Peptides against a protein of PDB entry 4PN1. Designs and how they scored, part 137

Target 1, 261 residues: chain A of PDB entry 4PN1
Amino acid sequence: KIEMNFLNKPIVPDTTKVISNFLTHYLITEPVEHVEIEAKLGTLIDLETQNRFEFPVMNETILNPEFNLRTRFESDMTASEHKYLNEFLNQAFRDSQKPGRLPFAYKHTKQVDLFYETEDNSRDKIRVSKNQSDNQVLACVKKRRVADLFLYCPNDAFDIRISISDELPVSMPSGNQQPSLTRLKDRVGYVHQEIKIDLTKTTQNDPVYDTTERHELEVEFGNIADLRDRAQKAKDGMEAPLFRRVQLFMDNVRILRREHS

## One batch from the design tools (peptide; made by RFdiffusion4, then SolubleMPNN)

Design b1_p21_6_s4 (from b1_p21_6, 10 letters changed)
Fold by OpenDDE base, seed 2:
Structure b1_p21_6_s4 (fold): chain B 261 residues (1-261), chain A 21 residues (1-21)
Amino acid sequence: as target 1 above (261 residues)
Amino acid sequence: SNNLPKEWYDEIDELIEKNLL
């Protein structure tokens, strides 16, 4: 007979605990009402060198937000990397349709995001999202980034930013108001076990500058209500459900950040 | 490359439409 350890009980990695605590804070302790929780693949860039930051660590590590590390996070990747990840996810999608697997759900969305200034000149802009094909309004929100947690991943192609955002539904801007910015989004979404994986190509047309494209991969908790319930249970002393959900989320992130052509 | 055709994003869409999945 083999046991997992000398207690014969599962042990939770520190990474899972730290992330779980981080999420619990913004789900339960200081709850964000319209919370979005996502991990983006990207690169921690040293502001001095403009290269990927090098920390004296050999594996995935959560950076302490209390320290100013003089870094920025670039959530962009190359078109080639994005294509590779799309191919990878397409294969994963196909494989998941086989008997004995839990299938991915798939959705392709092409939308236009219109950004409007708020009357109070708040930093938070109103985003109106419309379907590109029929101009139907999909959403009108004021998004506020609440907190970030950064993971430095020296052994992988990408670092990770986990972000807590508040997406407050708001009324449409007045008809006389002009958008300050317009972006086209081509989003391919994959959902597996209520974890959403999005490949997003963003195109921005600038009248002065050439069209710019951004390629992003994000992993999002697709069931916030369930996650909040799990977080509440964790606060009440039952941590296992939350840890399991966070572990699943992070394993998906880890798979993706390791993939490269 | 900034000029990758958007066509590759449509792969699964096309497969679904063609009932190949």
Scores: peptide ipSAE 0.327, ipTM 0.784, DockQ to the pose 0.013
Fold by OpenDDE base, seed 4:
Structure b1_p21_6_s4 (fold): chain B 261 residues (1-261), chain A 21 residues (1-21)
Amino acid sequence: as target 1 above (261 residues)
Amino acid sequence: SNNLPKEWYDEIDELIEKNLL
């Protein structure tokens, strides 16, 4: 007979606790009403060197937001990396359709995002999302970035930004208002156990500058109500359900950030 | 009225259409 440890009880990694506490704060303590919680794969760039940030750590490390490390996060990857991740996820999708597995759901979406300035000169823009083929309005929101948590991942292809955002549904901009920015999004979405993984190719047309293309991968909590319930239970002293959900989320993130072409 | 991008990452789309999944 074997036991897990000298207490014979599950132990939770500190990373899971820190992230769980971070989420609990914005789910329960200072609740964001229309919360979106996502992790983006990218690169922490040292503003001084313009290279990937280097810190004297040897593994996944949550950076303390109280310290200004003079970094920026680039939520982009090469087309080759993005293609590789697509192939990887496609294989994962196919494998999940086999008997005995929980299947992925799949959705391919092509949309246009139109960004509008707010009348109150708020820094936050209104985003109108439309289907590219028929121009049907999919969403109209004002997204506010509430908080970020950065994970430096020296052993992996990508660093991670976990973001808390408030996606407030808002009324459509006035018909006479012109968008300040237009983005085409080609998004391949995979959902497994209510964790959403999106590969997004974004094309931005600038009338003055050349077309820019970005390749992003994001992992999102697909069931916020459940997550909020788990966070509430954690505040009430039962942390295990939240820890399990965060662990699932982070394991998916960890799988993806290790993959590279 | 934006130009549609070229097809991208359509492997699974094709499999679904062909009922190969």
Scores: peptide ipSAE 0.310, ipTM 0.780, DockQ to the pose 0.013
Fold by OpenDDE base, seed 1:
Structure b1_p21_6_s4 (fold): chain B 261 residues (1-261), chain A 21 residues (1-21)
Amino acid sequence: as target 1 above (261 residues)
Amino acid sequence: SNNLPKEWYDEIDELIEKNLL
């Protein structure tokens, strides 16, 4: 017979606890009504060197938000890296369709995002998303960034930003208002066990600068209601369901950030 | 790796439900 440890009981990694507590705060304690929770792959950049920051740690580490580390997060990757991840996810999708597996769902969308200034001159912009094929309005929201949690991953190709956002549905801008910014998005989306993985190529046309492309990978909790229920249970003393869901999410993130061409 | 088998969390959940913890 083998046992887990000298107590013969499972223990929860500290990383899981910290992330779970972070999520619980914005799900339950100070609840965000229209919450979006996502992890983006990218790079923590040292503002002084403009290179990837070198923290004195040897493994995945959650950075303390109380400290200003003089860093910025770049949620971008090369086209080559993006292509590799797409191929990787496509293979994962195919493999998941085999008998005995839980299948991925797949969706490819092309949309245009139009950003408008608010009438009250708020710093938050209204985003109108339209389908490129028929110009159907998909969403009209005002997105507010609420909080970030950064993971430095020295052994992987990417660092991670976990973000809490509020996506408030709002009315369409007035017909005479012009967008301040337009972005084209080509998004390949994969869903497995209600975890959404999106590869997004964003094209922005600037009248002054040449057309720029950005390549992003994000992992999102696809079932916020379930996550909120789990967080509530955790506040009530039953933490295991939340820990399991956070563990699943982070395992998917960890798989992706380790993949590189 | 800080990963734990998912069944461990299921075990905790089951133990709590059974009032064994």
Scores: peptide ipSAE 0.022, ipTM 0.418, DockQ to the pose 0.029
Fold by OpenDDE base, seed 5:
Formats: C-alpha cells, sequence, structure tokens
Structure b1_p21_6_s4 (fold): chain B 261 residues (1-261), chain A 21 residues (1-21)
C-alpha cells in the first residue's frame, strides 16, 4: 500500500494557501459587498525594458504586492492565441457533454459597454452594459478595483492577475450625460462547476486613435456566496472547503495559461 | 491589430443550432 506522505494526509500547496488568505481578506475580513473575483491571462511587463518581466524563479510564483516591481500587467493576447484558446475550450466543452462528465454550460454574448463619468469626478466610471441585439440594459455598475495578486509564470505562455473588484449597482446616468467611452464586447463564456471562463474580444473606437482590439481570457468564481461561506468556515478553523475551491479555480487557470498556439 | 474573422467565435453556437453536439 502506498501512502500520500509520512502523515498519510493531504497537503495543501502553498500557492493555494496564499490565494485563499488573499481571498478571505476581501470576502470576510474587509468584506467587499459586491465582490467580483477573476483571474486574467496576460503578461507582466517590465516598465524599464518594456519586455516581459524577469524574476529569478523557475516556476509559478505569487509576487509580493508590498514590493514595487515596476511592472504593468497587460491583459491581452494575440488574435491567434485567442483563437487557439477558443478552439481548446470548444473541444473541452464538447468532451464534457459526454456521458460520465460534468457538462460545460455555454453562452455567447455580444454587448456594448458605455462608460460615464461620475458627478463627483471619481476615478471610477459608471458602466452601462447593453445587449447589442436589442439594446436591453444588462447592467449598470460602478466597478472599483480593490486589489490585485500577480502570479509570475515563467514556464507558461501567460502570467496571471487575480483581481478583487467591487461592482456596485448604481442608477442609470442622467439622460443628458454622454458616454466618455464606448466598448463593444464579443464574449464567449464557458461555465464548469461554477467556474466561469470567458473569452472576450473587445473593440474600442477612439475618435483620435485607430480602433483598438483586445483579446482577453478571464476565469471567474461563479458562486461568490459559496466562496464567501467557504472563506468564513476557513476563518472559523475549517479551511479544507476553501482550499478545495481555490485549488479547482487555480487548476483551471493553470490549464489555460499553459495552452498556446 | 490582430483581426480575425468573427465567424470562428460562433462555432459552438452553430453546433447547438444545428443540433450537432
Amino acid sequence: as target 1 above (261 residues)
Amino acid sequence: SNNLPKEWYDEIDELIEKNLL
């Protein structure tokens, strides 16, 4: 008989613990009311070199937010990479429909986001999202970025930003307000075990600059209430449920960041 | 910009519509 280790008990990876603690802080300790928790694939760029950041590590590493590494995160990929990931997820979707598997749910959404300045000149803009097909209002929110956690992934195609955001529902802007920015989003969404995976093509028309297109992949916790419950249990001394959920989330992220054309 | 035809995003949509899944 083989045992797991000399204690014959499961061990939790350090990454899982660090992320779990990070999440617990913003779920329980300083709770964000309308929290969104997502991981985006992208690249940590060294501001000095404008190349991908180089750190003396050989594998996935959570960067310490207390240090200014003089980096920016580019949450973008090429169209070819995006296409590859779409094909990959499509195959995963198809495979999950087979007997004995838990199926993906799928949704394709085309929306327009209208951004409005706030009356108080806050840095946070009001985002009105509308369905492109019928102009139905999908959401009106003020999104605030609360915190980020960066994972440097030297062996993978992408680095990761885990973001905590507050999406506060707000009233629609007054009819006399003009949007400061309009953004078209073509989003292909996959949901598996309440983990959301979105491929989003974003088109922005700037009157001064050429049309910019972005290709993003994000992984989001689809059940915040459950996650908050797990985080509370963790604070109460039962960490296993939270660790399992974070592990699932991170495994999905790891699968995706390793896939490259 | 990295422009691709939007049609490839519709793969699963088309499969669902055609009941090919």
Scores: peptide ipSAE 0.324, ipTM 0.781, DockQ to the pose 0.013

Design b1_p21_7_s1 (from b1_p21_7, 10 letters changed)
Fold by OpenDDE base, seed 5:
Structure b1_p21_7_s1 (fold): chain B 261 residues (1-261), chain A 21 residues (1-21)
Amino acid sequence: as target 1 above (261 residues)
Amino acid sequence: SKKIEEEQKQLAEKLEALAYA
């Protein structure tokens, strides 16, 4: 007879526990009301060398946020990498439509984001999102970055930033205010088991800086209410549901960060 | 929704034409 281990019980990877605890803090302990939780693919850059940071580890590693590692996270990739991931996800979408599979949902959106300075000169800007086709307002929020958790992934094309954000709905800026920044977003979105995967091409026009383009891939928890419920159960001693959801999320992230041309 | 599901299936055939974001 073969058993999983000497307890003959499943074991949860430590990474799952660490991330679960991180999420639980901002879902339950110090709850963010309008929380957004996403992982972005990118690169941890060493500020001294301006190259990808090198840590003395050989596999996926969650970095301790208590240490200043003199890094920045570049949530960007090449157009070629982005296109490859788009094709990869397109194929995954098609395959998921087959009998016996759970299907992806797909949506292509084009929006413009207008950023406004707050009257109190707070660090957080107001973002007004509009549909590019009809200029209909989609959202008006003040997004606050609450916390980040970084994963160094030496064996993969990308490192990962998991971010907790507060997207507070706010009133529209006064008609006299001009946006300090505009972003055109061309987004292809995939949803599978309430995990959202977005590929976004962003064109940014800044009054001071030249137009810049970014190519981003983000993975987001699509059902925060469910996640919060799972986190509460975890606080109450039943951790399995939360661990399962975090594991699913991270497996999707791992699949994506490993893909390269 | 069944209708949405069918729409997504039809979209699957067109994804390559939509290509890259």
Scores: peptide ipSAE 0.078, ipTM 0.777, DockQ to the pose 0.012
Fold by OpenDDE base, seed 4:
Structure b1_p21_7_s1 (fold): chain B 261 residues (1-261), chain A 21 residues (1-21)
Amino acid sequence: as target 1 above (261 residues)
Amino acid sequence: SKKIEEEQKQLAEKLEALAYA
């Protein structure tokens, strides 16, 4: 007979605990009302060298936000990398449709995001999202970035930024107001066990500058109410449900960041 | 629902992808 360890009980990785505590803070302790929690694949760039940041560690490491490491996060990848991930996720989708598996859900969305200045001249712009096909308004929000947690991943193609955002629903801008910025988004979305995985191509046109295109992959908690419930239970002394959900989330992220052409 | 599951299975045979140059 084989046991897991000398206690014969599951043990929670420290990474899971750290992330769980981070989430609990913004779900329960200082709760964000309209919270969005997502991880983006990208690259930590050293501001001094303009190359990928180098840190003296050999594995996935959560960077301490209390330290200014003089980095920026590039939430972008090459078209070839993005294509590879699209093909990878398509195959994962197909495989999940087989008997005995939990199936992915899939959705392809094309939307336009219109950004407007606020009347109070606040830093955060109003974003109006519309469906490209019928011009239906999908959302009108003011998004505020609340906190970030960075994972340096020396063994993988990508580093990770976990972000807490507040997406405040707001009224539509006046009909005579013109958008300051317009972005086209082509998004394929995959949902598995209420974890959302989105591949997005963003096109931005500038009247003066050439069209720019960005390729992003994000992983998001699709059931915030459930996550908040789990976080509350954790604050009340029952941590296991939260740890399990965070572990699931991070395992999905880990799978994706390891895949490259 | 069962209907959604069937729709997703059909989509699996005709999966869309992002277009790349």
Scores: peptide ipSAE 0.055, ipTM 0.723, DockQ to the pose 0.012
Fold by OpenDDE base, seed 3:
Structure b1_p21_7_s1 (fold): chain B 261 residues (1-261), chain A 21 residues (1-21)
Amino acid sequence: as target 1 above (261 residues)
Amino acid sequence: SKKIEEEQKQLAEKLEALAYA
């Protein structure tokens, strides 16, 4: 007979607990009304060297936000890396369609984002998203970054930023107002067990600078209502459902950050 | 790059064909 451990019970990784508590704060304690919770793959950069930061740790580590670590996060990757991940996810999609598996859903979207200044000169801009094919308005929102949690991953291709955002629906800007910025987005989206995985190529034309292209991979909780329910249960003393959901989310992130061309 | 973009587009189109054929 083989047992899991000397208690013969499952154990929750500390990383799962820390992230769960972080999420619970912004879901329940100080609730964000229109919350978006996502992880982005990228690189923690040392502001002094402009290279990837070298923390004195040997594995996945959540950075303490109370410390000034003199870093910035670049949520970008090379086109080659992005292509590889696209192929990887496509194969995962195909494999999930086989009998005995839970299938992925897939969607390819091309949109344009128009950014407008607010009348109150707030730091947050209004974003109008339109479908490129028919110019249908998909969304008009004011997005505010509420909090970030960074994971340094020295053994993987990417570091991780988990972000809490408030995506507030707002009225369309005045008809006479011109956008301050326009971005084209080409996105392929995958959904598995209500976890969303998006590969996005963003093109931005700058009148002064050359056209910039950005490649991003995002992992998002697709069912916020369920997550909030789980967080409430956790706050009430039943943590297991939340831990399981966070573990699922993080395992997907871990799979993706290990992949590279 | 433009090449990578086109390749990804083609792969996505093929994927759609497989998923919805």
Scores: peptide ipSAE 0.028, ipTM 0.548, DockQ to the pose 0.014
Fold by OpenDDE base, seed 1:
Structure b1_p21_7_s1 (fold): chain B 261 residues (1-261), chain A 21 residues (1-21)
Amino acid sequence: as target 1 above (261 residues)
Amino acid sequence: SKKIEEEQKQLAEKLEALAYA
């Protein structure tokens, strides 16, 4: 007979608690109405050295936002890394279709995002998303970045940024306005247990600069209502459901960030 | 639904990596 520990009860990792508290703040305490919660894979770059940030820790570490570490986050990877992850997720999708497993869902989408300046000169731009095939409007939103939480992952290929955003539906810009920026997005999306994983190739044309292409991987909570309910229960003293959901999310992130060719 | 599940299974057989430059 073996036991989990000397109490013979599950224990919650500190990382799970910290992230859960972070999410609870923006779900319940100061609730964001149209909240989007996602993790992006990328690299923390030291602004002084322009190399990957080095911190005197040996494992996954949530950085304290109260400290200015003079870093920037690059939410990008090489085409080779992105391709590897695409193949990896395709295999995971195939394996999940087998009996006894919970299946992935898959969707391939191509859209164009048009960014417009607001009439009040707000920092936040209006984003109009259209389907590339028929130019139909998919969404018109004003996205505000509310908060970020950075995870330094020295043992893995990527660092992580967890972001809280507010995506407010807004009216279409006036017909006489021209977009300040256009982006083409080629996205493959995977959903497993209401966790959404997106691989996106973004192409941006600039009249001054050469065409740039970015390769991004995002992990998003696909059921915000359920997450909010779990967060409320946590505030009311029942933390286990929230911890379990955050643990699931983070385990998926951990799988992805360590995968490389 | 069963229909969606069947469609996803068929898709699994056709999955390919995205085109990369």
Scores: peptide ipSAE 0.147, ipTM 0.757, DockQ to the pose 0.012

Design b1_p21_7_s2 (from b1_p21_7, 10 letters changed)
Fold by OpenDDE base, seed 1:
Structure b1_p21_7_s2 (fold): chain B 261 residues (1-261), chain A 21 residues (1-21)
Amino acid sequence: as target 1 above (261 residues)
Amino acid sequence: SELIKKEQELLAKKLEELAYK
C-alpha cells in the first residue's frame, strides 16, 4: 500500500499557511472594513546595487517583514512581457470556453484616475475614477496600504507583492480643487473562479520625465465576503476551506510569474 | 502544464481530505 506520508494524513505546505495567516489577520483579527487583497508581479530591487536583489535562497520564499532588507518593489514589466502575458491569457480564455471547463469572463476598460490632496493634508490621496468615454464617475475612494507581503522568486521572471489595502469610499473633492495627479488606465480584465487577473497600461504625465507608461499585472481576490467567511472558519478551527482558496490564488500567481517569451 | 495540473490535483485532494478530518 502507498501512503501520503508516515502518518498517512494530509499536510499543507508552509507557504499556504503563512499566507493564510497573513490574510486572516486583516480579514478577522484586525479587520479591514473595505479590504482589497491583490498580488502584483514585479521585481525586488536592491537599493545598493539597483539590480534585482539576490537572496541566499533557491526557491519561492516569503520574506520576513520584520527585517529591513534595503529593497524596493518595482511593480512594472516591459511592454513585450506585458504583451506576451496578454497573449497567454487570451489563449487561456479561449481554452476555458471549451466543454467541460469553467469559463473565463473578459472585460476591457479605460478609465482616468484623478488624485486629490485631502483637506487635512493626510498622506493618502483621494482618487476619483472616471470612465474615459463619457467621464462618468466610477468611484471616489481614499486608498490606504495596510500591509505588504513579499515573495522572492529566484527561479521565475517576477517577484510578488501581496498587498492588503483599505479602499474607503469618500465624498467628492470640492469643485474648485484641482487634481495633483492624473493617470490614464487601459485595463484588460480576466475573471476565473472569482479570481481577477488584470493587465493594465498606465499613462502618466510627469513634469520631469514627461509622459511615462507603466505595464502591470495584478491578481485579486474577487469575492471578499467568501474569503472572509473562510478566514472566520479557519479561526474557528476549520482551516481547509481557506487553504484551498489561498492555494487557488497562489497557483494562478505562480503560473503567471513563470511565463515568459 | 500537465505537471502543474497533476500537482494541483494532488494538493487539492490533500486539502479536501483535511476538510473531512
Scores: peptide ipSAE 0.000, ipTM 0.315, DockQ to the pose 0.039
Fold by OpenDDE base, seed 2:
Structure b1_p21_7_s2 (fold): chain B 261 residues (1-261), chain A 21 residues (1-21)
Amino acid sequence: as target 1 above (261 residues)
Amino acid sequence: SELIKKEQELLAKKLEELAYK
């Protein structure tokens, strides 16, 4: 008989613990009411070199937010990389439809986001999202970025930003207000075991500047209520359910960031 | 459900058509 280790007990990777604690803080300790929790693939850029940040580590490493490393995170990839990931996820979707597997769900959405200034000219803008096809209002929210956790991934094509955001539902702007910014979003979404994976092409038109396009991949916890419940249990001394959910989330992220042409 | 499964199968067949468009 083979044992797991010399204690013959499951162990939790340190990364899982750190992320779990991070999430617990904003789910339970200082709870964000309308919380969105997502990981974006991108690149940590060294502000001095404008190249990818280099750190003397050989594997996935959570960066300590208390240290100013003089970096920025670019949540973008090339069209080619984005297309490849789309094809990869399409194949994963198809494979998951086979007998004995848990299937993906798939959704393709095209929306326009209109950003409006607030009366107090606060940093947080009001976002009105509409379907491109019928102009139906999908959401009207004020999104606040609460916290970020960065993972440097030297062995992979992408680094990771895990973000905590608050998406507060708000009333529609007055009819006389004009949007300060308009963005088109073309999003293909995959859901597996309540983990959402979105590929998004964002197009921004500027009357002065050329049209810019961004390509993003994000992984999101699709069941916040369940996650909050797990986090509460963790605070109450039962950590295993939270660790398992975070591990699942991170494994999906790890799969995606390793894929490249 | 079986209905959901069939819908997803149909979506799977259309993925190439919808992908990146």
Scores: peptide ipSAE 0.031, ipTM 0.665, DockQ to the pose 0.012
Fold by OpenDDE base, seed 5:
Structure b1_p21_7_s2 (fold): chain B 261 residues (1-261), chain A 21 residues (1-21)
Amino acid sequence: as target 1 above (261 residues)
Amino acid sequence: SELIKKEQELLAKKLEELAYK
């Protein structure tokens, strides 16, 4: 007879616990009302070298936010990498439609984001999102980044930033107000077991640098209410449901960050 | 505004479509 370990019980990886605790803080302890929780693929850049950050670890490592490592996170990839991931996810979508699997959902969205300054000249801008085809308003929000958790992944093509944001619905700007910035977004979205995976190509004009393009991959918790319930249960001593959900989320992230052209 | 519309059109021309294949 073989047992899992000397307790013959499942054990939760420390990474899962750390992330779960991080999420619980902003879901329950200091709750963000309109919370968005996402992971972005990108690169931790060393501000001193302007190269990818080098940390003396050999595997996936959550960086301690209490330490200033003089890094920035660049949530971008090459067009070829982005295309490869799109093809990869398309294949995953097709495979999931087969009998015996849980299917992906797919959506292609083209939108324009208009950014407006606030009356109080706060750092946070109002974003009005419209459908590119019919100019229908999709959302009007003020997004605030609340917290970040960085994962250094020396064995993979990408590092990871997990972000907690507050996406507050707000009133439309006055009719006389002009946007300070316009972005065009082309997004393909995949949803599997309420985990959202978005590939987004963003185009915007810059008065100094002309037109710039960004290619991003985001993984988001698609059911915040469920996640909050799981986090509350964890606070009450039942951690397993939260751990399972975080593990699922992170496994999807791990799959994606390992893929490269 | 008309200016915004023109900007959107310009950006759209430079945007390569991501498509499900």
Scores: peptide ipSAE 0.017, ipTM 0.513, DockQ to the pose 0.012
Fold by OpenDDE base, seed 3:
Order: structure tokens, then C-alpha cells, then sequence
Structure b1_p21_7_s2 (fold): chain B 261 residues (1-261), chain A 21 residues (1-21)
């Protein structure tokens, strides 16, 4: 008979605990009302070298936010990398439709995001999202970035930013107000076990920088109510349900960040 | 980006075929 270790009990990786505690803080301790929790694939850039940050570690590492590492995070990737991930996820979708598997759900959306300045001149802009096909309003929100957690991943194609955001529903801007910025979004969304994976191509016209295109991949918790329940249980001393959900989330992220052409 | 768009369209078509069968 084989045992998993000398105690024959599961062990939770420290990474899972750290992330779980981070999430619990903004779900329970200082709760964000309209919380969005997502991980973006990207690159930690050293501000001094303008190259990928070289941290003296050899594996996935959560960076301590108390230290100023003089880095920026770029959530963009090349068109080639983005295409590869799209093909990879398409294959994963197809494979999941086979008997005995839990199937992916798939959705393709094309939307226009209009950004408006707020009346109080706050830093947070109002975003109105519309469907490109029928111009139907999909959402009108103020998105506030609450917190970030960065993972340096030296063995993989991408580093990771986990972000806590508050997406506050707000009233539509006045009819006479013009948008300060317009973005076109082409998004394919995959959902597996209530984990949402989005590939997004964003096109933006800038008067100074001309037309820019951005390619992003994000992984999001699709059931916040369940996650909040798990976090509350964790605060009450039962951590296993939260750890399992965070582990699932991170395993999906780990799969994706390793894929490149 | 055009390649990504084409791939997305191809997938959509395949999904329609699967939904029909």
C-alpha cells in the first residue's frame, strides 16, 4: 500500500494558504461589496532594466507587497502567444465534451467600452459596455482596483497578477457627455467548474499613439457567493473548502502560464 | 489579431455543428 506521506494526510501548499488569506481579507475582513477576483497573465518588468524582472528564486513565488521591487506589470502578450492560447483552449474545450468529462461552456462576445469622466473628477472613470451587434447596454460601472498580489514565475512564459476589484454599478452618464475613450473588445470566454477564462483582444484608437491592440488572458472566479461562503467558513476555522477552490483556480492559472508556441 | 479572430470564428462554427448534431 502507498501512502501520500508519513502522516498519510493531505498537505496544503503554502502558496494556497497565502492566496486564500489574501482573498479572505477582501471577502470577509474588509469586504468589497461588488468584488471581482481575477488573475491576469503578463510580465513583471524591472523598471531599471526594462526587461523581465529577475528575482533570486527558482520557482513560483508570491512577492511581498510590503517591499518596493521597482517593477511594473504588463498584462499584454504578443498576438502569437494569444493565438496559441486560443488554440489550446479550443482543444481543451473539445476534449471536455467527451464522455466522462465536465464540459466547458463557451461564449464569444464583441463589445464596445465607452469611458466617461466622473462629475467629481475622481480617478475612476465610468465604463459603459455595449454589445457591438445591437448596441444594447450590457453594463455601466465604476471599476476600482482594491489590491494586487503578484506571482513571479521564472519557469513559465508569464508572471501573474491576482487583482481584487470593486465593480460598482452606477447610473448612465448624462446624454450630453462625450466619452473620453472608446475601446473595442473581442472576447472569447471559457467556463469550467465555475472558473472563467477569458481571451480578450482590445483595440483602441489613440490620437497620439495611433491604433493600439492589446491581447490579454484572465482567469476569474465565476461564483463569488460560493467563494465568500468558503472564506467565511475559513475564518470560522474550516479552511479546507476554501483551499480546494483556490487550488483549483491556481492549477488552471498554472496550466495557462506554461503554454507558449 | 486577425488570426485570433479567425480562430474564434472557426470555433463558433464548430460549436454550431456540435449543437446541431
Amino acid sequence: as target 1 above (261 residues)
Amino acid sequence: SELIKKEQELLAKKLEELAYK
Scores: peptide ipSAE 0.029, ipTM 0.589, DockQ to the pose 0.013

